Peptides against a protein of PDB entry 6UG1. Designs and how they scored, part 192

Target 1, 304 residues: chain A of PDB entry 6UG1
Amino acid sequence: SNEERKRRKYFHMLYLVCLMVHGFIRNEWINSKRLSRKLSNLVPEKVFELLHPQKDEELPLRSTRKLLDGLKKCMELWQKHWKITKKYDNVGLYMRTWKEIEMSANNKRKFKTLKRSDFLRAVSKGHGDPDISVQGFVAMLRACNVNARLIMSCQPPDFTNMKIDTSLNGNNAYKDMVKYPIFWCEVWDKFSKKWITVDPVNLKTIEQVRLHSKLAPKGVACCERNMLRYVIAYDRKYGCRDVTRRYAQWMNSKVRKRRITKDDFGEKWFRKVITALHHRKRTKIDDYEDQYFFQRDESEGIPD
Target 2, 301 residues: chain A of PDB entry 6UG1 as posed
Amino acid sequence: SNEERKRRKYFHMLYLVCLMVHGFIRNEWINSKRLSRKLSNLVPEKVFELLHPQKDEELPLRSTRKLLDGLKKCMELWQKHWKITKKYDNEGLYMRTWKEIEMSANNKRKFKTLKRSDFLRAVSKGHGDPDISVQGFVAMLRACNVNARLIMSCQPPDFTNMKIDTSLNAYKDMVKYPIFWCEVWDKFSKKWITVDPVNLKTIEQVRLHSKLAPKGVACCERNMLRYVIAYDRKYGCRDVTRRYAQWMNSKVRKRRITKDDFGEKWFRKVITALHHRKRTKIDDYEDQYFFRRDESEGIPD

## One batch from the design tools (peptide; made by RFdiffusion4, then SolubleMPNN)

Design b2_p24_7_s4 (from b2_p24_7, 9 letters changed)
Fold by OpenDDE base, seed 2:
Structure b2_p24_7_s4 (fold): chain B 304 residues (1-304), chain A 24 residues (1-24)
Amino acid sequence: as target 1 above (304 residues)
Amino acid sequence: DKLEEEMKKLIEELSKEFEKELFE
C-alpha cells in the first residue's frame, strides 16, 4: 500500500539518523586523550617517520610510497595488538530485514549498549568485534598525528523493498554478511591531495580509489545485508561528510535509486542531517574532495 | 553522558521534521 511505502520510508530515515549519530559518538570516543597516549606507544619511531615523510620535490610519489609503507606497518602492528576478534551479536550494524525490525520492536529486549568506558577498555586490551577494532585503528593513527577519518557504511532497512516477508535464508548468511566491512579508515595524503582507503581488519587492504573500491560489496548474497548507499566520513575535528561517491562506481545509475536522496525532500532532509553532524569549518581538503567527486560524476555520465 | 543526551535531542528534532512531512 501507499501507507506501507510511507512507513518504510519513515523507518529508513529514523534508522539512518540513529546510525549516523552512532558513528558520530564513536568518532568522539576514539578522540580520547587517555586512549591516544596508550595507542601511540604501539608505534615505533621508524614507523612514525614513515607516516610523516618529507615532501620529495622531485617525485611526490616517493613521499606517498613512504606513507603507504607506514600505513602497512601500522596494520601489522594493529594485528599484533588485537588479541580477540569477537563475532557480532546477531547482525551487528549490518542491514536488517523488515521482518527482523518488526519482531525486534515487539521484543522489549534491552540491548546492552556498550558504554564509553567499556569501549576504551576493549580497544586498549585488543578485545572486541571488527567494528571496535577498526575504530581503535583510527584512534592509533590519530595518536600518531595522522589525519585519519572513521568511515561508516550505514545500513538502514531497504525502503525500496516492498516485499511483505523479507526473511533471509540462514545457512551462509553470516559469512556472506561479514565478507565486506561496515567500518573502515581513510587517511589524507597531502602529497597526492587524495584520501587513501584503509581496511585494517576485514580485507586487510590499502587502496587509492580511482573508479571502484575493493570494499564495495559484490554479489547478491553479500548485498543482502551490506548495501552501499550511505558512506559517511567522520574526521578528527568532528567533520561529517557523505563520501559515497568515492566507493560507488554507479552512483547515478544504481545507488541513488536506493537512497532517500532520490527525491528533493529526501535530499534536503539528508543535507540537514549532515549539517547537524558537521561541527567544523570547511578546509582546502574538502575543496579537493569535492572536485574529485565532481570529476567522478562527470565521468560516470547520466544513465540512459 | 552529555554527548548522548545532545544526540538524543538531535534525533528527536530530526525525527519530528520528517514525520511531519511524510504524514501531515
Scores: peptide ipSAE 0.246, ipTM 0.850, DockQ to the pose 0.895; fails the geometry check
Fold by OpenDDE base, seed 4:
Structure b2_p24_7_s4 (fold): chain B 304 residues (1-304), chain A 24 residues (1-24)
Amino acid sequence: as target 1 above (304 residues)
Amino acid sequence: DKLEEEMKKLIEELSKEFEKELFE
């Protein structure tokens, strides 16, 4: 019905804003001065120097290679620090089905919200779920004065799915779900004027995204709980940006159709949410990023 | 936490805006 379509759109929007606010709160928590002092001690001076290479005026790519080597060593150091990777409770922040949402509304389960103090303790001890681990990795890079962003792939329920029963087959569901991350890191490369993508936990990969990312979910089973639709970047200065264009190969043809931003109302509303979560002035980094997104939109073209 | 309260208010405000547009 039209009413059920409105209801699903409403729940999608409500869930999306809650997820984006969650990302903002976690981004504040990882800026903790107490945590920063502890995590900076995990990074030896030699690795710190690789994270801050001098500009090679002859070949800027040499400076980028040093930064990439520094980031690789930081991932190795982070693996040594991280002692216990917990499984997610239920599906974590992966996408729920409409049936699961309806069932959860009836069950007033007190979501045991992790407190800031418990989060900081978990990161400091090196134990928690993969999301806490990624967030802690971003905190470590920020403690080393690296311009690192927390990236969140927001997974609201699919308002374009009008099926009544969206039950998923249970047995392989967790492995397929966690195959691709919900949280990762981006690092600003001042030499190439690009964001470097870092997944320190799931795929343990560093990439310079051109047309596609390894972090973009592939295959039907993986996409059931992880649809690339809203990739939000939270920086160290409380900037909030939609970076979905970087990771979406088919933004215009496929991804846009599954976003609230497919219509003018949804676009305006989503811009209000981004603006409310964006607590810094625009920078030249934002100009380079917007230019990159523009070039990616032109290169994709308008779907025929 | 002050931040959590500010974020709750933001969710409530944004929720009222889209609730009006969808159901009024």
Scores: peptide ipSAE 0.273, ipTM 0.862, DockQ to the pose 0.895
Fold by OpenDDE base, seed 1:
Structure b2_p24_7_s4 (fold): chain B 304 residues (1-304), chain A 24 residues (1-24)
Amino acid sequence: as target 1 above (304 residues)
Amino acid sequence: DKLEEEMKKLIEELSKEFEKELFE
């Protein structure tokens, strides 16, 4: 019905705001000065120097290579720090089905909201789910004065799915779900004027995204609970930016159709949400990023 | 927590805006 379509849009929008606010709160928590002091001690001076290379005037690429090596070593250090990776409770922040939402509305399962103190303790001890681990990794890089963003792939329920029963009955449902991350890191490369993508926990990869990312979910089973639609970047200065264009190969042809921003109302509403969560002034980094997104839109073209 | 209260207000405000536009 038209009513059910409106209801699904409403729940999608409400859920999306809650997820984006969750990302904002986690981004504040990882800016903890107490946590920063503790995590900076995990990074040896030699690795710190690699994270802050001098500008090579002859070949800026040499400076980027040093930064990449520093980031690789930071991933190795982080793996040594992280002792226990907990499984997600149920589906974590992966996408729920409409049936699961309806059933959850009836079952007042008190989601144990992780308190700030418990989060900081979890990161400090190296005990937690993969999301906490990624968030802690971003905190470690920020503790080393690296311009690192927390990236969140927001997974609201699919308002374009009008099927009633999407029973995900597969024994491998959890493995397929966690194949791709929900949270990762981006690091600003001041030499190349680009964001470097870092997944320290799941795929353990560093990439300079050109046309496609390894972090973009592929295959039907993986996309059931992880659809790339809303990739939100939270920086150390409480900036909030939609960076979906970086990770979406087919933004215009495929991804846009599954976003609330497919229509003018949804676009305006989503811009209000981003603006409300964006607590800093524009910088030259934002200009370089917007130029990159523009070039990616031109290169994709208008879908036929 | 002041941040949680601020974020709750933000959710409530943004929720009222789209509820009005979807169901009016």
Scores: peptide ipSAE 0.250, ipTM 0.854, DockQ to the pose 0.897; fails the geometry check
Fold by OpenDDE base, seed 5:
Structure b2_p24_7_s4 (fold): chain B 304 residues (1-304), chain A 24 residues (1-24)
Amino acid sequence: as target 1 above (304 residues)
Amino acid sequence: DKLEEEMKKLIEELSKEFEKELFE
């Protein structure tokens, strides 16, 4: 019905705001000065120097290579620090089905929210789920004065799915779900004027995204609980930006159709949400990023 | 936590805006 369509759109929007606020709160928590002091001690001086290379005036690419090597070593150090990776309770922050939402509404189960103190303890001990681990990795890079931002792929329920029963079949549902991350890191490369993508936990990869990312979910089973629709970046200065364009190969043809921003109302509303969570002034980094997104939009073209 | 209260208010405000526009 039209009413059910409106209801699903409403729940999608509400859930999206809650997810984006969750990302914002976690981004504040990882700015903890106490955590920063502890995590900086995990990074040896030689690795710190690689994270802060001098500008090579002859070949700026050499400076980028040093930064990439520093980031690789940071991932290795982080793996040594992280002792226990907990499985997600149920689906974590992956996409729920409409049936799961309805069933959860009937069950007054108090979601145990992780407190700030418990989060900081979990990161410090190296005990937690993959999301906490990624967030802690971003905190470690920030503790080393790296311009690292937390990336969150927000997974609200699919308002474009109008099926009554959205039950997912399969014994491998968890493995397919966790194949791709929900949280990752980006690091600003001041030499190339680009963001470097870092997944320290799931795929354990570093990439310089041009047209496609390894972090973009592929295959039907993986996309059931992880649809690339809202990739939000939270920086150390409390900036909030939509960076979906980086990770979406087919933004205009495929991804846009599954976003609230498919229509003018949804675009305006989503811009209000971003603006409300964006607590810093614009910088030249934002200009370079917007230019990159523009070039990616032009290169994709208008869908036929 | 002050941040949690501020974020709760933000969710409530943004929720009212889209509720009005979807159901009115």
Scores: peptide ipSAE 0.269, ipTM 0.862, DockQ to the pose 0.894

Design b2_p24_8_s1 (from b2_p24_8, 13 letters changed)
Fold by OpenDDE base, seed 3:
Structure b2_p24_8_s1 (fold): chain B 304 residues (1-304), chain A 24 residues (1-24)
Amino acid sequence: as target 1 above (304 residues)
Amino acid sequence: DIDEWIEKARELIEKYGFFHPSFL
């Protein structure tokens, strides 16, 4: 019905705000000074120097290569620290069906509370789920004075899906779900004036995204619980930015149609949500990023 | 209101330490 379409759009908006606030709070928690002091001790001086290369005036690419090598070594150090001992409870922050949401509203299942102190202890010990691990990796890079931001692919229910939810078959669903991450890292390359994408946990990859990312979900089964629609970046200064354009090859033709921002009302509403979560002044880094997004929009064009 | 939604989300997520669909 038209009423059910309006209801699903409303719940999508509310769910999206809650997910974005979750990312914001986790970004505050990883800024803990106590955690920073512990995680800085995981990074040897030689690796710290690679993270902070001098500018090569002849070939800035040499400085970028040192930074990339430093980030690779940080991923290796993080793998030694982290023992991923926990699977997600149910689907974690991956996309739920509308039926699963309705069932979750009715069943106040006793979930285990994870207080800020428990999170900081989990990261310090190297124990938890993949999301806590990625968040801890961002904290380690920030402890080394790297301009690292937490990236979250927000997975609200698909308000464009008007089907009555059939139960997803359970067993293969988890492997396909976790094939691509929900959380990852970006690192500012001051030499190339670009963000470097780092997945330290899932794909264990570093990439300089041009047109497409390895982190973008591919295949029907993977997209059932991970639809790339709202990729939000949280920086160390409490900036909040929509960076979906980096990871979406087909932003205009495919992704926009599944976003609240498909219409002018939704665009204005979503801009207000971003503004409410953005607690820093604009910088030259934002200018370089916006220029890159503009060039990507022009290069994709407007679909017919 | 967006600010009311953010505040309610903040209170619940700080209390439980994560978002859960039962908050909706």
Scores: peptide ipSAE 0.769, ipTM 0.982, DockQ to the pose 0.876
Fold by OpenDDE base, seed 2:
Structure b2_p24_8_s1 (fold): chain B 304 residues (1-304), chain A 24 residues (1-24)
Amino acid sequence: as target 1 above (304 residues)
Amino acid sequence: DIDEWIEKARELIEKYGFFHPSFL
């Protein structure tokens, strides 16, 4: 019905705000000075020097290569630190079906709390789910004075799916779900004036995204619980930005149709949510990023 | 209201340490 469409749109909006606030709070927690002091000790001086290369005036690419090597070594150090990767409780922050949401609303199941102190202890010990591990990796880079962002691919329920029962086939669902990450890292390259994408946990990859990312879900089974729609960046100064354009090859033709921003009302609403979570002044880094997004919109073209 | 939704989400997520769909 038209009423069920309105209801699903409303719940999608509310769920999206809650996910974005979750990312915001985790971004505050990883700024802990106590955690920073512990995690800085994981990075040897030689790796710190690679993270902070001098500008090569002849070939700026040499400085970027040093930074990339430093980030690779940080991923290796992080793997040594991380002792226990827990499975997600149920589906974690991956996309739920409408039926799973209705069942979760009715069943106030007692779930185990993970307070700020528990999170900081989990990161310090290297024990937790993949999301906690990625968040801890961002904290380690920030402890080394690297301009690292926490990235979250927000997975609200699909308001474009009007099916009543979307029973997902159970057996391979977890493996396909966790094939691509929900959380990752971006690092500012001051030499190339670009964000470097880092997945330290899932794919264990570093990339300089041009037109497409390895982190973008591919295939029907992987997209059932992970649809790239709302990729939100949280920086060390409590900035909040929509960076979906970086990771979406087909933003205009495919991704926009599944976002709240498909209409002017949704665009204005989503802009207000971003603004409410954006707690810093604009910088030249935001100008370079917006210019990159503009060039990506022009290069995609208008879908026929 | 967006600000009311953010505040309610903040309170619940700080209390439990993560978002859960039962908060809706």
Scores: peptide ipSAE 0.759, ipTM 0.981, DockQ to the pose 0.860
Fold by OpenDDE base, seed 5:
Formats: structure tokens, sequence, C-alpha cells
Structure b2_p24_8_s1 (fold): chain B 304 residues (1-304), chain A 24 residues (1-24)
């Protein structure tokens, strides 16, 4: 019905806000000074120097290569630190079906709380789910004074899916679900004026994204619980930015159709949500990023 | 209101430490 379409759109919007607030709060928690002091000790001086290369005036690419090598070594150090990777409880923050949401509303199940103190202890011990691990990796880079963002791929229920029963075939669903991350890192390269993509946990990859990312879900089974629609970046200064354009090859032709921003009302609404979660002034880094997004929009074109 | 939704989401997520669909 038209009413059920309106209801699903409303729940998608509310769920999206809650996910974005979750990312915001985790981004605040990883700025903990106590955690920072502990995590800085994981990074040897030689690796710190690679994270902070001098500008090579002859070939700025040499400086970028040092930074990339430093980030690779940080991923290796992080793997040594992380002792226990817990499975997600159910589907974690991956996309739920409408049926699963309805069942979750009816089941006031006691879930295990993970307060700020528990989170900080989990990161410090290297014990937690993959999301906590990625968040801790961002905290370690920030402890080394690296301009690292926490990236979250927000997975609200698909309001374009009007099917009542979207029961997913269960057996391989978890493996396909966790094949691509929900959380990752971006690092500012001051030499190339670009964000470097870092997945320290799932794919264990470092990318300089041009047109596409390996972090973008591929295949039907992987996209059932991980649909690239709302990739939100949280920086160390409590900035909040939509960076979906970086990871979406087909933003205009495919991704937009599955976003609240498919219409002018949804675009204006989503801009208000971003603005409410954006607690810093604009910087030249934002200008370079917006220029990159503009060039990517022009290069994709308007779908016919 | 977006601000009311953010505030309510913040309270619940700070209390429990993560978002859960049962908050909706």
Amino acid sequence: as target 1 above (304 residues)
Amino acid sequence: DIDEWIEKARELIEKYGFFHPSFL
C-alpha cells in the first residue's frame, strides 16, 4: 500500500539517523586521551616517521609511498595487537530485513551492553567484534597524530523493497555478510591531496580510490545485508561528511535510487541530518574532497 | 524533529553502547 511505503520510508529515515548517531558516538569514544596514550605505544618510532614523512619537493609521490608503507606497518601492528575477533551478535549493524525489524520490536530481548568503559577496555585488550577493531585502529592512528577518519557504511532497511517476507537463505548468509566491512578508515594524504582508504580488518587493504573500491560490495548475496548507500565519514574534530561518492562507481544511475536523497525532500532532509552531526568549520581538505566528488559526478554523467 | 531523533538516539546508544533495532 501507499501507507506501508510511507511507513517503511519513515522507519528507514529513523533507522539511518540512529546508525549515524552510533557512528558519531563511537567516533567520540575513540578520541579518549587514556586510550590514545595506550595505543601510541603500539607504534615504534620508525613507523611513526613513515606516517609523518617530509615533503619530497622533487617527487611528492615518494612521500605518499612512505605514508602508505607506514599505514601497512600499522595494519600489521594492529593484527598483532588484536587477540580475539568476536562474531557479531546476530547481524550486528548489517542490513536487516523488514521482518527482522518487526520481530526485533516485539522481542524486548536483553542484549549485552557495551558501555564506553567496556569499549575502551575491549580496544585496549584487543578483544571485540570487527567494528570495535576498526574503531580501535582509527584511534591508534589518531594517537600517532594521523588525520584518520572513521568511515561507516550505514545499513538502514531497504525502503525500496516492498516485499513482506524477505527471509534470507540462512546458511552462507553470515560469510557473505561479513565479506565486506561496515566500518573502515580513511587517512588524509597531504601530498596527493586525497583520502587513502584503509580496511585493517576485513580485506586488510590500502587503496587510493579513483573510480571504484574493493570495499564496495559485489554480488547478490553480499549485497543482501551490505548495500553501499550511505558512507559517512567522522573525523577527529567531530566533522560528519557523506563520502558515498568515493565508493559508489554508479552513484547517479544506481545508488541514488536506493537512498532517501532520490528526491528533493529527501536530499534536503539528509543534508539537515549531516549538518546536525557536523561540529566543525569547513577546511581546505573539504574543498579538495568536494572537488574530487564533483569531478566524479561529471565523469559518471547524468543517467539517460 | 531531527534534533529530537538525534537526542533520543544519543541517550539510548550511550546507555547501551550501540544501536539496536529495538530502540525504534
Scores: peptide ipSAE 0.765, ipTM 0.981, DockQ to the pose 0.872
Fold by OpenDDE base, seed 1:
Structure b2_p24_8_s1 (fold): chain B 304 residues (1-304), chain A 24 residues (1-24)
Amino acid sequence: as target 1 above (304 residues)
Amino acid sequence: DIDEWIEKARELIEKYGFFHPSFL
């Protein structure tokens, strides 16, 4: 019905706000000064120097290469620190079906709370789910004065899916779900004026995204619980930005149709949500990023 | 209201430490 379509759109919007607030709060928690002091001790001086290369005036690419090597070594150090990767409780923050949401409303499942103190202890000990691990990695880079963002791929229920029963086949569902991350890192390269993508936990990859990312879900089974629609960046100064354009190859033709921003009302609403979560002034980094997004929109063109 | 939704989400997420669909 038209009513059910409106209801699903409303729940999608509410769920999206809750996910974005979750990302915001985790970004606040990883700014803990106590955690920062502990995590800085994981990074030896030689790796710190690689993270902060001098500008090569002859070839700026040499400075970028040093930064990339420093980030690679940080991923290796982080893997040594992280002792226990826990499975997600149920599906974690991956996309739920409408039926799973309705069942969750009726059945207040007892879940174990993870207070700020428990989170900080989990990161410090290297014990937690993959999301906590990525968040801790961002905290370690921030502890080394690196301009690192927490990235969250928000997975609200698909308001475009009007099917009643989408029973996901049980056995491979978890493996397919966790094939691609929900959380990752971006690092500002001051030499190339670009964001570097870092997945320290899942794919263990570093990318300089041009047209596509390895972090973008591919295949039907992976896209059932991980649909690239809302990639939100949280910086160390409590900035909040939509960076979906970086990771979406087909933003205009495919991704936009599955976003609340498919219409002018949804675009204006989503801009208000971003603005409410954006607690810093604009910078030249935002200008370079917006220029990159503009060039990506021009290169994709308008969908036929 | 967006601000009301954000505040309600903050209270619940700070209390439990993560978002859960049962908050909706």
Scores: peptide ipSAE 0.768, ipTM 0.982, DockQ to the pose 0.856

